# Peptides against a protein of PDB entry 3OGK, part 193

Target 1, 307 residues: chain A of PDB entry 3OGK
Amino acid sequence: ATPDRLSRRFPNLRSLKLKGKPRAAMFNLIPENWGGYVTPWVTEISNNLRQLKSVHFRRMIVSDLDLDRLAKARADDLETLKLDKCSGFTTDGLLSIVTHCRKIKTLLMEESSFSEKDGKWLHELAQHNTSLEVLNFYMTEFAKISPKDLETIARNCRSLVSVKVGDFEILELVGFFKAAANLEEFCGGSLNEDIGMPEKYMNLVFPRKLCRLGLSYMGPNEMPILFPFAAQIRKLDLLYALLETEDHCTLIQKCPNLEVLETRNVIGDRGLEVLAQYCKQLKRLRIERGADEQGMEDEEGLVSQRG

## One batch from the design tools (peptide; made by RFdiffusion4, then SolubleMPNN)

Design b1_p26_4_s3 (from b1_p26_4, 7 letters changed)
Fold by OpenDDE base, seed 1:
Structure b1_p26_4_s3 (fold): chain B 307 residues (1-307), chain A 26 residues (1-26)
Amino acid sequence: as target 1 above (307 residues)
Amino acid sequence: AERERRREEIRNHPPLLEVEDGEVLV
């Protein structure tokens, strides 16, 4: 369907999800000639979709002008914006969204590529939003945002239940975790091994309701930080963990209530057997291809060059 | 650099297996 056909057919549409590459069943619904650009859809939203509260763009080209138009058109009526694997915008577009959509509950930029100008968008969100429930910029490269703004968001947004971030040093998020009293899901951060301080992360205090977790670069030395609450873990994202097959087996055995596992092929047949044995509540399993074979060769190669 | 490369490799490949609520998705 063209945007104009959609608005005519569904003038009271509350939720819109657009995919740049639809599955075969959706090809009849998206004109091929629209490519991956959201612009004509944003125009239609602005003019004709006055009840739209939720927007999800997946694998689309989104400009700052598109975000600014969307922000001004929907303002405080916009509850959900998901820029899922999108490109073409900058942090100015994000700033427009958070400036105009002060009651936004879900903001997602997961796997989106953008130009980072500054950290003002997260600061503005921290200063003015109290409605946020889900914040997700997982697998993004923000270098100019402040962990302090994330802490402020956690303090001000009492309904904040899910936060996924980029490569923040996990120790910089201690204040955030203390403030995020209702947080159920956390993904991202960066665990950085320090040979001189093997217990660097052992004193991390996670939110008491945390049950969905994915710590980036968690190795076998850091994995024990999960053990005190492993029995309450329902979802693990191990996609970017530095765990071998045996480490997977060790962790999985401690998570009898696991419902969702996302990991790499390094889990192996042995890890799958352990998963089947200990995780009787498992609902979803995702196994990605990892370069684990090449990573071991490169680590051996890197160790050999330092030696 | 290596961590970024690893993320990009994982991101650019389809999953080997995806099961949800007893249905094989991939």
Scores: peptide ipSAE 0.120, ipTM 0.780, DockQ to the pose 0.591
Fold by OpenDDE base, seed 5:
Structure b1_p26_4_s3 (fold): chain B 307 residues (1-307), chain A 26 residues (1-26)
Amino acid sequence: as target 1 above (307 residues)
Amino acid sequence: AERERRREEIRNHPPLLEVEDGEVLV
C-alpha cells in the first residue's frame, strides 16, 4: 500500500499501524533491506489524515524530523504513539512528541534503537502530561533519564495503568510505586543482588492493583517479594528473570490465577507440569530460548515435546 | 555486558512455543 492511496480511501482514519521489516528478515528468510521509512506516511498523515489519533510504527525507520512533523501535525489529537522496534531517531524526536502532544495517553518505544542525547523528553513529559495511561520503553537503553520524572508522571497521571521501563534500580522506583496508585502492570527495572544485604528488596511496596509484572533480573532471593500478592498476579514476564527450574515451580504454585506466562526454556518439562497443575486460568504461554541453554547440561531445564 | 548479551540472545531468536487460548501459534 502507498500513503496516498490510504488517505484517498480512508480520509477519516483514526488508527494507523504500519509494519516494516518483519522478524523473519532477522533470520535471513527475506532480504535484509526490506523495510520502510515513515517519512512518506508522516507527510500523508500531516496533510490528509486529520482525524488520526493512534499511530503504530513497527520495525520502521523513523527520523527526528519525522517525529517532529508528526508531533506538530497531530498535537493534542495524538492519543497513541507506538515506536515498536523502530530505529533512526534520537531523544530529540521524543522531546518533540512530548512537547507538542500534551494529551498523549500511550507512548511506546519498546525495543527501539535510538541515540540518547539527554533525559529532557521524560522531564518534559513529567512537567506537562496528565493524560498518560501507558508508558513503555521496555528493552531500551536510557542512561540519562531520571526516576524522579517517572515518579512525577505517576503522581500527575491518575489514569496511569501500565508502565514498562529499562534498567532502573528498583529501589529508585519506590517513590514511583507509591505515587502510581492505579498501576496494574509493571515491567523492567533492575534487581541487583547484594550479598551484604540479602533482604535489600523485602520492604518494597507495590501498587495495590498490580497484577501484571515482569521484574528484570529477579533471582530466587528477590522472588519472595511477590509472595504477598502472588494470588493477585494474572501475568508474569519472566523472560529476563534469573530463575531456575525449581524457582519457576515455586513461583507458579503461588500464582493460581495466572493467565499469561512468558518465560524461557529453563522452565523445563517440570515447570510446565506444575503450570498445568496449579494455573487453571492460563490463557497464554510463551517460551523463548534463553542464554541459559548453553550452560545447562541438565535435561530437566529444557522444554521437550513432553510438555 | 552479560545482561545485555542475554537480552540480545532472547530477542534474536524465534520463540520455542507460543500458545494462546489453546491455539498453538508457534
Scores: peptide ipSAE 0.114, ipTM 0.780, DockQ to the pose 0.740
Fold by OpenDDE base, seed 3:
Structure b1_p26_4_s3 (fold): chain B 307 residues (1-307), chain A 26 residues (1-26)
Amino acid sequence: as target 1 above (307 residues)
Amino acid sequence: AERERRREEIRNHPPLLEVEDGEVLV
């Protein structure tokens, strides 16, 4: 559909999801600019879609000007913005969004690529937002944002239930976890093994309602931090965990209420057997291809057609 | 370097298996 056709058919549209390039574009199978710019859609939103409260751009080119126009056009009526695998913006565009959309409930930029100018967008969000329910910048590279602002968001946003972050050292998030009393989902962070301090993470206090989890770089030494609440885990994101087949088996056995598992082929047929045995509530399983170089040498670390 | 490579590989390839509510999606 064209933007103009959409507004004519659905003048009262509240939610819009636009998909740009398919994954095939990553292999140069389609032109880089194919249907990729949000600009004509943002123009149409600004002019004709005055009830739009939820916007999801997936694999689109989004400029700071597009974000600024969207922010000013929708202001406090914008409840959801998802920049899913988008590119072309900077943190200035994010700053415009959080400055003008003070009642935003969902802000996502998962796997988006951007130029980072400063951490002001997260600071502004921390200073003015009390409505945030979902914050997701998973698989992004922010170096200039403060974990203190994340803690402030957790204190001020009582309805904050899902937070996904980039590569913060998990120990920097202790204050955040203490403040995020209603948090149900956390993904990201960075667990950094320290041979000199093997227990450095054992005293991590997670939010009591935490049931969806994906700790980046969690290895077998850190995995025990989940055991006290493994029975309440409903979703695991193990895509970026450093777990081998045996570690998967160990963890899965402790998660009888697991509903969603996302992992790599390192789970192997053995891990799938254990999953089938212990996780009777499983609703979704996703197995990604990983170059588990070590897993290719071990026949157990591969998912076969039998699993 | 290795961590980023692994992330990129996961992102750039389709899943081996995706099952939801008993239906194979991929």
Scores: peptide ipSAE 0.102, ipTM 0.776, DockQ to the pose 0.736
Fold by OpenDDE base, seed 2:
Structure b1_p26_4_s3 (fold): chain B 307 residues (1-307), chain A 26 residues (1-26)
Amino acid sequence: as target 1 above (307 residues)
Amino acid sequence: AERERRREEIRNHPPLLEVEDGEVLV
């Protein structure tokens, strides 16, 4: 559909999701010249979609100007912005969003590619937002944002239930976890093994309601930090964990209430058998290809077509 | 470097298996 046709048909649209890569059946409905740019849509939102509260752009080109226009047009009426696998913006565009949309509840930039100028956007969000429920910049590279601002967000946003971050050292997030009393989901961070401090992470205190988790670079030495609350885990993201097949088996056995598992092929047929045995509440399983395939001669670490 | 490479490899490939509510999606 074109932006103009959408607004004419649905002037009271509250939620918009745009995908830059249409299904083949929708290709003929997309103007050739839109190039995956959000600009025509942002123009239409600004002019004609005055009830729009939720915007989700997936695999689209988004400029700072597009974000600034969207921010000013929707202001505090914008509840959700998802820049899912988008590109073309900088942190200035994010700053405009958080400056003008102070009641935003969901802010997502997962897997987006952008230029990082500074950490001001997260600081501004921390200083002025109290409505945030979901913050997701998973699989992004922010070097200039502060864990302290994340802690401030957790302190101020009492409805904060899901946070996904980039490669913060997990120990820098101790203050965040203490503040995030209602947090149910956490993904990201960075676990960094220290040969001199094998128990470096054993004293991590997670939010009491945490049930959806994905710690990046969690190895078998760090995995025990989950055991005290493994029975309450409902979702695991192990895509970026450093767990072998046996480690998967060990963890899965401790998670009888697991509903969603995302992992790599390293789980193997054995891990799938254990999953089927212990996780009777499983609703979703996703197995990705990992770098594990390039080096492992051992057949045991592969999911076969029989599993 | 190795960690980033692993992430990129996972990100750039479709899943081997995706099951939701007993239905194979991939």
Scores: peptide ipSAE 0.106, ipTM 0.779, DockQ to the pose 0.630

Design b1_p26_4_s4 (from b1_p26_4, 9 letters changed)
Fold by OpenDDE base, seed 2:
Structure b1_p26_4_s4 (fold): chain B 307 residues (1-307), chain A 26 residues (1-26)
Amino acid sequence: as target 1 above (307 residues)
Amino acid sequence: EERKKLREQILSKPPLLEVEDGEVLV
């Protein structure tokens, strides 16, 4: 499809989703140069798609200039921007978006690759946005953003329901969790085991409505922090948890209302049996290939063709 | 570094299984 054909066919388009590169291209099945620049689409949006409020770019090349043009063209009419697995931009582009699109409700840059110049974009978002519902920079590496700005966002955005972050130390997010009273989903952070302080996370207070969760690097020692609200958990992201097969079994049996599970092959056939037994509401299951070197030796930690 | 490598390895491979609403997607 060409941008021109899209605007002619759908002049009143409110939502646009573009997919540039299939997952297969990550495996060298498609030439590396296969992909789309968003530039011609942003030009078309700016000129002809005046009702567009939702933009989703998946696996696209996005420049700061593209983001700046989009931001200025849509301004407060832009409600959703998803840069899903995109590349080519810096935090200056993000700053332009949050500066000009002050009523943005969904901002996603999950798994995007970018150059980080500063943390100003998150600060600007914290200072001026009150509309945010979804913030997602899961699987990104921001080193210059402040957890205090995230807390400010939680205080100011009463409709904030989903937040996914990078590798923030979970203890730095205590203020955020206290402020995010309506938060239903949280993914990311970093749990760091401390042999000298095994209970350092036991006093974490999560938002009362939290039901979709994925804590990065959660091990069996940290897993008990979920037990008080395990019955209300509907989605678990265990892709980056440090749980063995038995730990999976322990957690799953405590989550009878689980609807979505994302995990690694370490769940094993045993974990799948437990899942089938205890999680009757399960709607979606995703099992990724783990690199668990230790799991290769234990036959129980592999999903077989029988499962 | 080990944690980063783990993430990269997971993301670099297709899922083993993806089921949604009883339909196998992969």
Scores: peptide ipSAE 0.139, ipTM 0.766, DockQ to the pose 0.769
Fold by OpenDDE base, seed 3:
Structure b1_p26_4_s4 (fold): chain B 307 residues (1-307), chain A 26 residues (1-26)
Amino acid sequence: as target 1 above (307 residues)
Amino acid sequence: EERKKLREQILSKPPLLEVEDGEVLV
């Protein structure tokens, strides 16, 4: 499809999702063709798609100029922007989006690659947005953003229900969790074991409605922090947890209402058996390949063809 | 570094298994 053909066929289009390269080609050079760049689509949005409120770019090349044009063209009509596994922009582009799109509800840049200039985009979002429902910069490497701005967002955005972040130390997010009273989903952060402080995370207070969770680098020592509310967990993202097969079994047994599980091959056939036994409400299961395939000589830690 | 490698490894390969609503997707 071409942008012009789309606008002619669907002049009242409200939601657009564009997909670039498939996952298998993620590390391959994106051909320098219009299909990889969002530019022609942004031009068409600006000119002819005046009702568009939701934009999802997946595996596309997105420049700061593209973001600036999109931001100015849609302004407060833009409710959703998802830069899903995109590249080519900087935090200046994000700043333009949050500056001009003051009523944005969903902002996603999950797994996107960008040049980080500063943390101003998150600060601007914190200062002016009250509409945000979903913020997702999971699997990104922001080093210049402030947890305090995230806390401010939580305080100001009463409809904030899902937040996925990069490698923030979880203890830096205590204020955020306290402010995010309606938060249902949290993914990311960083759990860091401290031999001298084994109880480092035991006093973490999570939002009361939290039911979708993925704590990065959660090991078996930190896993007990979930036990008080494990029965209310509906989704677990264990892709970046540091849990072995037995740890998976332990956690899964405590989550009888689990609907979605994302994990690695380390769950093994044993973990899958436990999952089938205890999680009768399971709707979605995703098992990724991890380092576990290369390191675990033990057959119990691998999903076989029997699973 | 090990954590970064883990992320890269997971993202570099297609999923081993994906099931949604009883349908095997992968």
Scores: peptide ipSAE 0.143, ipTM 0.773, DockQ to the pose 0.762
Fold by OpenDDE base, seed 1:
Structure b1_p26_4_s4 (fold): chain B 307 residues (1-307), chain A 26 residues (1-26)
Amino acid sequence: as target 1 above (307 residues)
Amino acid sequence: EERKKLREQILSKPPLLEVEDGEVLV
């Protein structure tokens, strides 16, 4: 499809999703003629798609200029922006979005690559937004943003239900979790093992409605923090957990209401058997091929056609 | 660095399996 054809056919379009190259091609050079750039689409949105409130770019090249144009064109009418696995922008582009789109409900930049200039975008969002429902910068590398701004967002955005973050130390998010009273989903953070303080995370208090969870770098020593509410868990993201096959079995047995599981092949055939036995409400299963050192040592850590 | 390597490894390959509501997606 071309931008001009889309606007002519659907001048009152409210939601647009554009997909770039397939996942297998993400690390390859994108030809200019492939339509991997959002610029012509942003131009068309700005000129002709005046009812558009939701934009999802997946595996696209997005510049700061594109984001600035989109932000100014849609302003407070923009409810959803998803930069899903995108590249080509900086935090200045994000700042433009949050500055001009003060009623944005969903902001996603999951797995996007960008140049980080500062943390102003998250601060601006914290100072002015009260509408946010979903914030997702999972699997991104932010070093200049403040966990205090995340806490402020949680305090001000009463409808905040899903937050996915990068590598924040989980202990820095205690204030955030306390403020995020309606949070149902959390992914990301960073659990850092400390041999001298094995229980440093045991006193973590999660939001009471939390039922979708993925803690990055959670090992078997940290896994028990989930046990008090494991029966409430509906979705687990174990993609970046440091769990072996046996750990998967232990956790899965405690999650009888699990509907969605995302993990690596380290779950093994044994983990899949346990999943089938204990998780009768399972709706979605995703298994990635990541071989970590732990998965190489465990012969059971391989998913075969048997599972 | 090891954590970054893990992420890159996972993202570099398509999923082994993806099933939703009994339908194979991958």
Scores: peptide ipSAE 0.140, ipTM 0.768, DockQ to the pose 0.700
Fold by OpenDDE base, seed 5:
Structure b1_p26_4_s4 (fold): chain B 307 residues (1-307), chain A 26 residues (1-26)
Amino acid sequence: as target 1 above (307 residues)
Amino acid sequence: EERKKLREQILSKPPLLEVEDGEVLV
């Protein structure tokens, strides 16, 4: 499909999703040179798709100029922007989006690669947005953004229901969690073991409605922080948890309402058996191979093709 | 460094299993 044909056919288009490289390209199954620029599409959006409220770019090359054009063209009519596994932009592009699209409800940059100039985009979002429902920069590396801006967003955006972040220390997000009264989903952060303070995270207070969760680098010592609300958990992202097979079994047994599990091969056949036994509402299961495949061919922590 | 390596390794490999609503996707 060409941009011009799209606008002619669908002048009243409200939602657009563009896909560049498929996931298989990340696994070296598709040549790296197969990539799409959003520029021609953004031009068409800007000129001819005046009712467009939702834009999703997946695995596309997106420049700051593209983002600026999109931002100015849609302004407060833009409700959703998803830069899913995109590249080519900087935080200046993000700043343009949040500056011009003050009523944006969904902003996603999950697994996108970018050049970070400053944290102004998040600050601007915190100062001016009250409409945000979903903020997702999971699996990104922002070093210059402030957890205080995230707290401000939570305070100002009463409809904020899903937040996924990068490598924030979880203790820096205490204020955020207290402010995010309607938060249902949280992923990311960073749990850091302190041998001298094993209970470092035990006083964390999570939002009362939290039911979709993925804490990065959660180990068995931190896992108990979930136990008070494990029965209400519907989705777990354990992809970056530091849990062994037995830890998985322990946690899964406490989550009878689990609908979605994302984890690594470390769950093993034993963990899958426990999952089948205790999680009767399970709808989705994703198992990634993890790092552990290099060494132990024979370890109990492997999911066999038998399950 | 080990944590970053873990993330990179997971993202660089295809999933072992993906099941959605009874359909095996992988």
Scores: peptide ipSAE 0.149, ipTM 0.771, DockQ to the pose 0.756

